Peptides against a protein of PDB entry 2YKT. Designs and how they scored, part 135

Target 1, 231 residues: chain A of PDB entry 2YKT
Amino acid sequence: SRSEEMHRLTENVYKTIMEQFNPSLRNFIAMGKNYEKALAGVTYAAKGYFDALVKMGELASESQGSKELGDVLFQMAEVHRQIQNQLEEMLKSFHNELLTQLEQKVELDSRYLSAALKKYQTEQRSKGDALDKCQAELKKLRKKSQGSKNPQKYSDKELQYIDAISNKQGELENYVSDGYKTALTEERRRFCFLVEKQCAVAKNSAAYHSKGKELLAQKLPLWQQACADPS

## One batch from the design tools (peptide; made by RFdiffusion4, then SolubleMPNN)

Design b2_p16_8_s1 (from b2_p16_8, 5 letters changed)
Fold by OpenDDE base, seed 1:
Structure b2_p16_8_s1 (fold): chain B 231 residues (1-231), chain A 16 residues (1-16)
Amino acid sequence: as target 1 above (231 residues)
Amino acid sequence: MEEELKEMEELIKEAE
């Protein structure tokens, strides 16, 4: 029947979220944590590299013929420091605005979805059973009427059962239809939440890249001319 | 988000 098919579809939506989406989201969070760790590692390694560059700048400053190149090397290291600060801000956002929030939701979601599905199933079954009972009673009444010498005695009761069946059928169909819409909404809002959080990360990442581009574009012409203009 | 989490917790309590 239409209601049975819609019921099946509703249950399948909940099952898909529980068995496919949520496990995939947990994996996504785990991969995000790995990515964060790797970026933190890059930050640390870069510090060592540019600290060594500063040492080269110190040596140039102590030289007789290359003193001005010391300032250039120091500027290069300073630009890196500023870019690194932007990266750290991006990482904080990545952790706090994406990973933490996703983890909080996914941890509770399995239990939530189980509860939501159970509630739906219980009510759907209750309405279905009530309908089946009414249909069975009508069938019994009709059988009794056919065997009776006075079938007209049961006519009013038959009409009452027909009306009750119609009302219960309509109620069940509406409930299952609404249940399906609710389930689809539950699925959609989870994807939307992921998209929104990823947009925030993208915005912060764009700021990091823009700052780096700006700083390098400003200084690079000066650095490129340093060797052509000896003191 | 916090409000949504509270609603989720309430539903869990009702069904368990």
Scores: peptide ipSAE 0.032, ipTM 0.670, DockQ to the pose 0.746
Fold by OpenDDE base, seed 2:
Structure b2_p16_8_s1 (fold): chain B 231 residues (1-231), chain A 16 residues (1-16)
Amino acid sequence: as target 1 above (231 residues)
Amino acid sequence: MEEELKEMEELIKEAE
């Protein structure tokens, strides 16, 4: 029946979220943590590199003929420090605003979805059983009426059962229909949440890239000219 | 998000 098909569709939506979406989201979070860790590693390695660059700048500053190049090397290291600070800020946001929040939701969501599905199933079954009962009673009544010397005695009750069946059928169909819409909304909400959090990440990433581009664009011409002016 | 979490917790509590 239409209601049975829609019921199956509803259950399948919940099943898809629980068995496909949520596991995939957990994997996404794990991959995000790996990415964060790798970038943190880059940060640490970069610190060592630019600390060494500072040392080269110190040596230049101690020389008679290359003092000004010392300042250039220091500036290079400082710009990198600023860029790296921006990266760390981005990573912090990435962790706190995306990964942590997704993790909190996904951990609770399994229980939530199970509860929601169970509630839906219980009510759906209850309505279905009530309908079946009324249908069975009508069938019994009709059989009894056919065997009776006075079938008219049962006419009013027959009408009552017909009406009850019609109402219960309608209620069941509406309930299942609403259940399906609710399930689809639950699925959409989860994707929307992911998209929104990724937008925040994108914004922070843009800030990082912009800052880096700005700082380097400002200083690079100066640094490129440093060797052309030996004074 | 906090409100959503509360709703989720309430539903869980009612169904368990």
Scores: peptide ipSAE 0.032, ipTM 0.657, DockQ to the pose 0.772; fails the geometry check
Fold by OpenDDE base, seed 3:
Structure b2_p16_8_s1 (fold): chain B 231 residues (1-231), chain A 16 residues (1-16)
Amino acid sequence: as target 1 above (231 residues)
Amino acid sequence: MEEELKEMEELIKEAE
């Protein structure tokens, strides 16, 4: 029936969120933590490299003929420091505003969806059983009327059951239909939340890349000419 | 964030 098909669709939406979306989201969070850890590793390794560059700059500054190149090497290291500061700010936001929030929500959501689905199933079954009962009673009444010498005695009661069945059928259909709309809304809300949080990450990432590009673009021409300039 | 979590907790209580 239409009601049964709609009920199946409703249950499938909840099952898809519970069995596909939420596990995938947990994996997404785990991959995010791995990505954060890798970036932290990059920053640490980069610090070692540019600290060594500073050491080369110190040696240049101590020389008689290469003092100005010492300043260039120090500037290169300083620009790196500023870029790393921007990356650290991005990582803090990535952790606190995305990963932590998603982790908290996904754990609570498992309990919520389980309870919500159970509540829906219980109420759907209750309405279905009430409808079936009325249909069964009408069938019994009709059998009794066919065997009676006075069928008119049961006419009013038959009309009452017909009306009750019609009302209960409509109520069941509406309940299942609303349930399906609610389930789809719940699914969409979760995707929208993910998209919004990822947009924030994208904005922070863009700011990081822009700052790095600006700093390097400003200094690179100066560094490129340093060896051509007389000491 | 705290407000969103509270909302979810309330929904769980209503559904359980």
Scores: peptide ipSAE 0.035, ipTM 0.646, DockQ to the pose 0.578; fails the geometry check
Fold by OpenDDE base, seed 4:
Structure b2_p16_8_s1 (fold): chain B 231 residues (1-231), chain A 16 residues (1-16)
Amino acid sequence: as target 1 above (231 residues)
Amino acid sequence: MEEELKEMEELIKEAE
């Protein structure tokens, strides 16, 4: 029946979220944590490298013939520091605005979806069983009427069952239809949430890249000329 | 987000 088909579709949506989406999201979060760790590692390693560069700048500043190159090396390290500050902000966003929020929601969502599906199934079954019962009673009544010498005795009761069946059928169809729409909305909401959080990360990432490009574009020509202009 | 989480928790309680 139409209602049965729509019921199956509804259950399949919930099943897809629970068995496909949520596990995939957990994996996504795990991969995100790995990515975060790697980026943090890069930041740490870079700090060591540029700290060593500063030391070279100090040596240049102490020299008689390379003092101006000391300033260049210090500027290089400073620009790096500024770029790294932007990266750290991006990482904070990545952690707090994406990973943490997704992790909290996905854990809670498993319980929510299980409960929601169970509630839907229970109510759907209840309505279905009530409908089936009325249909069965009508069938029994009709059999009795056909075997009776006075079929008119059952006419009012038959009409009552017909009306009840019609009403229950309509209620069931509406319930299942609404259930399906709700399930689809729940699925879409989850994808939208992911997209929105990813957009926030992307915005912060763009800021990091933009700042780095700006700083390097400003300073790099000066640094490139430093050795050509001995003082 | 905290409000959304609370809402979900309430829905779980209602559905269980």
Scores: peptide ipSAE 0.032, ipTM 0.645, DockQ to the pose 0.654

Design b2_p16_8_s2 (from b2_p16_8, 8 letters changed)
Fold by OpenDDE base, seed 3:
Structure b2_p16_8_s2 (fold): chain B 231 residues (1-231), chain A 16 residues (1-16)
Amino acid sequence: as target 1 above (231 residues)
Amino acid sequence: MQEELEEMKKLIEEAE
């Protein structure tokens, strides 16, 4: 029936969120943590490299003929420091505003969806059983009427059952339909939340890349000419 | 975010 098909669709939406979306989201969070760890590793390794560059700059500054190149090497290290500061800010936001929040929500969501689905199933079954009962009673009444010498005695009661069945059928259909809409809304809300949080990450990432590009673009021409300039 | 979490907890309590 239409009601049964709609009920199946409703249950499938909840099952898809519980069995596909939430596990995938947990994996997404795990991959995010791995990505964060790798970036932290990059920053640490980069610090070692540019600290060594500073050491080369110190040696240049101590020389008689290469003093100005010492300043260039120090500037290169300083620009790196500023870029790393921007990356650290991005990582803090990535952790606090995305990963932590998603982790908290996905943990609670398993319990919520289980309870919500159970509540829906219980109420759907209750309405279905009430409808079936009325249909069964009408069938019994009709059998009794067919065997009676006075069928008109049961006419009013038959009309009452017909009306009750019609009302209960409509109520069941509406309940299941609303349930399906609610389930789809729940699914959409979760995707929207993910999209919004990822947009924030994208904005922070863009700011990081822009700042790095600007700093390097400003200094690179100066560094490129340093060896051509007389000491 | 804390408000959203509290709302989820409330919904869980209502649904359980």
Scores: peptide ipSAE 0.046, ipTM 0.739, DockQ to the pose 0.607
Fold by OpenDDE base, seed 2:
Structure b2_p16_8_s2 (fold): chain B 231 residues (1-231), chain A 16 residues (1-16)
Amino acid sequence: as target 1 above (231 residues)
Amino acid sequence: MQEELEEMKKLIEEAE
C-alpha cells in the first residue's frame, strides 16, 4: 500500500543516516584530525628551518660586507613567522569550530536517531494495529449480519466501523507522510550543518592565504634587490 | 550548537 511504501522510505532515511552518513562523517572527522596533525608537523619543521635562517642572518650582520643582508634574512624569517601564526590560528579554528563540533554531534546522533526511529515505529505500528483491528471487527460484523435474521440490527455499527476505518486510515497516512518529511529534514539538517562549518573553514583559510600573499608581495621586491646594492 | 545538543539529549531522554 501507499502508506506501507512511505513507511519503508521513512525507515530507510533513518537507516541511511545511521549506517552511511554518520560513519562517513566519523571518517571525515578522523581525516580532518590527520590533516591537522600533518599541518602542525609542517609548522614545527618550518620553525626549525627559519630559526636556522635567522642564524644565517646573524652571521651576515657580523660581517663587514654583508650587514644589510642580515636584515633581509631577519625580515624573511619574521614574515614567515607571521604567516605561520596565521596558519596556527586557522588550525585552531579548524579544530574548535569544525572537528570538535562535528564530533560532539555525531557521537550523540546515533542515540538520537535510534530513539527517533523507535518512536516513529512504535506510533506507526500502534496506528496500524488499531486500523487492522477495526477492519477485522467490521469483517466479523458483516459475517454476523449475513447470518442474522435481522441484518438491519447491525447497520448502524457497520457505518460506525466504516467511519472509524476511514479516519484511522487517514491518520495513518498523514502520520507516515509527516514522518517521511521529518526524516528528510533531519538528513538535510545534517548536511547543512556540515556545509556551514566548512564555510567557516573556508573563510579562515582565505584569511590565511590572503595574509601570506600580502606579506610576501610587500617584501619580496625589497629582498630581490638586496644583492644589487653592495655596501 | 549547544542548544541543539541539549535538545537532542532531551529527546533521547524522553524516547528512551
Scores: peptide ipSAE 0.036, ipTM 0.732, DockQ to the pose 0.656; fails the geometry check
Fold by OpenDDE base, seed 4:
Structure b2_p16_8_s2 (fold): chain B 231 residues (1-231), chain A 16 residues (1-16)
Amino acid sequence: as target 1 above (231 residues)
Amino acid sequence: MQEELEEMKKLIEEAE
């Protein structure tokens, strides 16, 4: 029946979220944590490298013939520091605005979806069983009427069952239809949430890249000329 | 988001 088909579709949506989406999201979060760790590692390693560069700048500043190159090396390190600050902000966003929030939701979502599906199934079954019962009673009544010498005795009761069946059928169809719409909305909401959080990360990432490009574009020509202009 | 989480918890409690 139409209602049965729609019921199956509804259950399949919940099943897809629970068995496909949520596990995939957990994996996504795990991969995100790995990515975060790697980026943090890069930041740490870079700090060591540029700290060593600062030391070279100090030596240049102490020299008689390379003092001006000391300033260049210090500027290089400073620009790096500024770029790294932007990266750290991006990482904070990545952690707090994406990973943490997704992790919190996905953990609760398994229970939520299970409960929601169970509630839907229970109510759907209840309505279905009530409908089936009325249909069965009508069938029994009709059999009795056919075997009776006075079929008219059952006419009013038959009409009552017909009306009840019609009403219950309509209620069931509406309930299942609404259930399906709700399930689809739940699925879409989860994807939208992911997209929105990813957009926030992307915005912060763009800021990091923009700042880095700006700083380097400003300073790099000066640094490139430093050795050509001995003082 | 915290409000959403609380709402989810509430719905879980109601449905369980």
Scores: peptide ipSAE 0.037, ipTM 0.740, DockQ to the pose 0.695
Fold by OpenDDE base, seed 5:
Structure b2_p16_8_s2 (fold): chain B 231 residues (1-231), chain A 16 residues (1-16)
Amino acid sequence: as target 1 above (231 residues)
Amino acid sequence: MQEELEEMKKLIEEAE
């Protein structure tokens, strides 16, 4: 029936979220943590490299003929430090605003969806059983009426059952329909949340890249001329 | 976000 088909669809939406989406989201979070760790590793390694660059700058500053190049090398290291600070801010946002929040939600979501589905199933079954009961009673009444010498005795009761069946059928259909819409909304909002959080991460990443580009664009011409124009 | 989590918890508690 129409209601049965829609019921099946509704259950499938909930099951898809619980059995496909949520496990995939957990994996996504895990991969995100790995990515964060790798970027943190890059940050640490870069620090060592630019600390070594500072050492080279110190040597230049101690020289008689290359003192100004020492300042250039220090500036290079400082610009890197500033770029790195932007990366760290991006990573903090990535962790706190995306991964942590997703982790908190997904941890509870399985229980939430299970409870929601169970509630829906219980009510759907209750309405269905009530409908079936009325239909069965009508059938019994009709059988009794056919065997009676006075069928008219049962006419009013038959009409009452017909009306009850019609009403219960309508209620069931509406309930299942609303349930399906609710389920689809639940699914959509989870994807939307993911998209929105990724957008925030993307904006922070863009800020990191923009700052780096700005700083390097400002200083690079100066650094490129340092050897040609000794002071 | 926190409000949503609290709402989820409430719904779970009511349904269990």
Scores: peptide ipSAE 0.053, ipTM 0.750, DockQ to the pose 0.639

Design b2_p16_8_s3 (from b2_p16_8, 6 letters changed)
Fold by OpenDDE base, seed 5:
Structure b2_p16_8_s3 (fold): chain B 231 residues (1-231), chain A 16 residues (1-16)
Amino acid sequence: as target 1 above (231 residues)
Amino acid sequence: MQEELKEMEELIKEAE
């Protein structure tokens, strides 16, 4: 029936979220944590490299003929430090605004969806059973009427059952229809949340890249001329 | 988000 088909569709939406989306989201979070760890590793390694660059700058500053190049090397290291600070801010946002929030949601979502589905199923079954009961009673009444010498005795009751069946059928259909819409909304909002959080991460990443580009664009011409124009 | 989580918890409690 129409209601049965829609009921099936509704259940499938919930099942898809619980069995496909949520496990995939957990994996996504795990991969995100790995990515964060790798970037943190890059940050640490970069620190060592630029600390070594500072040491080279110190040596230049101690020289008689390359003192100004020491300042250049220090500036290079400092610009890196500033760029790195932007990266760290991005990573903090990535962790706190994306991964942590997703983790908090997905932790409870399985139980939530199970509860929601169970509630829907219970009510759907209740309405269905009530409808079936009325249909069965009508059938019994009709059988009794056919065997009676006075069928007219049952006519009013038959009409009452017909009306009740019609009403219950309509209620069931509406309930299932609303349930389906609700389920689809539940699915969509989860994807939307993911997209929105990724957009926030993207904006923070863009800020990191922009700051780096700005700092390097400002200083690079000066550094490139340092050897040609000794002070 | 915190409100949503609270709502989720409430639904779970009601259904369990």
Scores: peptide ipSAE 0.032, ipTM 0.682, DockQ to the pose 0.749
Fold by OpenDDE base, seed 1:
Structure b2_p16_8_s3 (fold): chain B 231 residues (1-231), chain A 16 residues (1-16)
Amino acid sequence: as target 1 above (231 residues)
Amino acid sequence: MQEELKEMEELIKEAE
């Protein structure tokens, strides 16, 4: 029947979220944590590299013929420091605005979805059973009427059962239909949440890249001329 | 988000 098919579809949506989406989201969070750790490692390694560059700048400043190149090397290291600060801000956002929030939701979601599905199933079954009972009673009444010498005695009761069946059928269909819409909404809002959080990360990442581009574009012409213009 | 989490917890409590 239409209601039975819609019921199956509804249950399948919940099962898909529980068995496919949520495990995949947990994996996504885990991969995000790995990515965060790797980026933290990059920042640490970069610090060592540019600290060594500063040391080279110190040596240039102590030289007789290359003093001005010391300032250039220091500027290069300073630009890196500023870019690094932007990266750290991006990492904080990545952790706090994406990973933490996703983890908070996914941890509770399995239990939530199980509860939601159970609630739906319980009510759907209750309405279905009530309908089946009414249909069975009508069938019994009709059988009794056929064997009776006075079938007209049961006519009013038959009409009452027919009306009750119609009403219960409509109620069940509406409930299952609404249940399906609710399930689809539950699925959609989870994807939307992921998209929105990823947009925030993208915005912060764009700021990091823009700052780096700006700083390097400003200084690079100066650095390129340093060797052509000896003191 | 926190309000949504509370609603989720309430539903869980009712069904368990």
Scores: peptide ipSAE 0.031, ipTM 0.675, DockQ to the pose 0.743
Fold by OpenDDE base, seed 2:
Structure b2_p16_8_s3 (fold): chain B 231 residues (1-231), chain A 16 residues (1-16)
Amino acid sequence: as target 1 above (231 residues)
Amino acid sequence: MQEELKEMEELIKEAE
């Protein structure tokens, strides 16, 4: 029946979220943590590299003929420090605003969805059983009426059962329909949440890239000219 | 998000 098909569709939505979406989201979070860790590693390695660059700048500053190049090397290291600080801020946001929040939701969501599905199933079954009962009673009544010497005695009750069946059928159909819409909304909400959090990440990433581009664009011409002026 | 989590917890509590 139409209601049975829609019921199956509803259950399938919940199952898809629980068995496909949530596991995939957990994997996404794990991959995000790996990415964060790798970038943190880059940060640490970069610190060593630019600390060594500072050392080269110190040596230049101690020389008679290359003192000004010392300042250039220091500036290079400082710009990198600023860029790296921006990266760290981005990573902090990435962790706190995306990964942590997704993790909190996904951990709770399994229980939530199970509860929601169970509630839906219980009510759906209850309505279905009530309908079936009324249908069965009508069938029994009709059989009894056919065997009776006075079938008219049962006419009012027959009408009552017909009305009850119609009402219960309508209620069941509406309930299942609403259930399906609710399930689809639950699914959409989860994707929307992911998209919104990724937008925040994108914004922070843009800030990082912009800052880096700005700082380097400002200083690079100066650094490129440093060797052309041997004073 | 906090409101959503609260709703989820309430639903869990009611259904368990």
Scores: peptide ipSAE 0.031, ipTM 0.651, DockQ to the pose 0.776; fails the geometry check
Fold by OpenDDE base, seed 4:
Structure b2_p16_8_s3 (fold): chain B 231 residues (1-231), chain A 16 residues (1-16)
Amino acid sequence: as target 1 above (231 residues)
Amino acid sequence: MQEELKEMEELIKEAE
């Protein structure tokens, strides 16, 4: 029946979220944590490298013939520091605005979806059983009427069952239809949430890249000329 | 976000 088909579709949506989406999202979060760790590692390693560069700048500043190159090396390190600050902000956003929030939701969502599906199934079954019962009673009544010498005795009761069946059928169809729409909305909401959080990360990432490009574009020509202009 | 989580928790309680 139409209602049965739509019921199956509804259950399949919940099943897809629970068995496909949520596990995949957990994996996504795990991969995100790995990515975060790697980026943090890069930041740490870079700090060591540029700290060593600063030391070279100090030596240049102490020299008689390379003092101006000391300033260049210090500027290089400073620009790096500024770029790294932007990266750290991006990482904070990545952690707080994406990973943490997704992790909290996905854990709770498993319980939510299970409960929601169970509630839907229970109510759907209840309505279905009530409908089936009325249909069965009508069938029994009709059999009695056909075997009776006075079929008119059952006419009012038959009409009552017919009306009840019609009403219950309509209620069931509406319930299942609404259930399906709700399930689809729940699925879409989850994808939208992911997209929105990813957009926030992307915005912060763009800021990091933009700042780095700006700083380097400003300073790099000066640094490139430093050795050509001995003082 | 915290409000949404609370809402979900309430829905779980209602559905269980």
Scores: peptide ipSAE 0.031, ipTM 0.657, DockQ to the pose 0.662

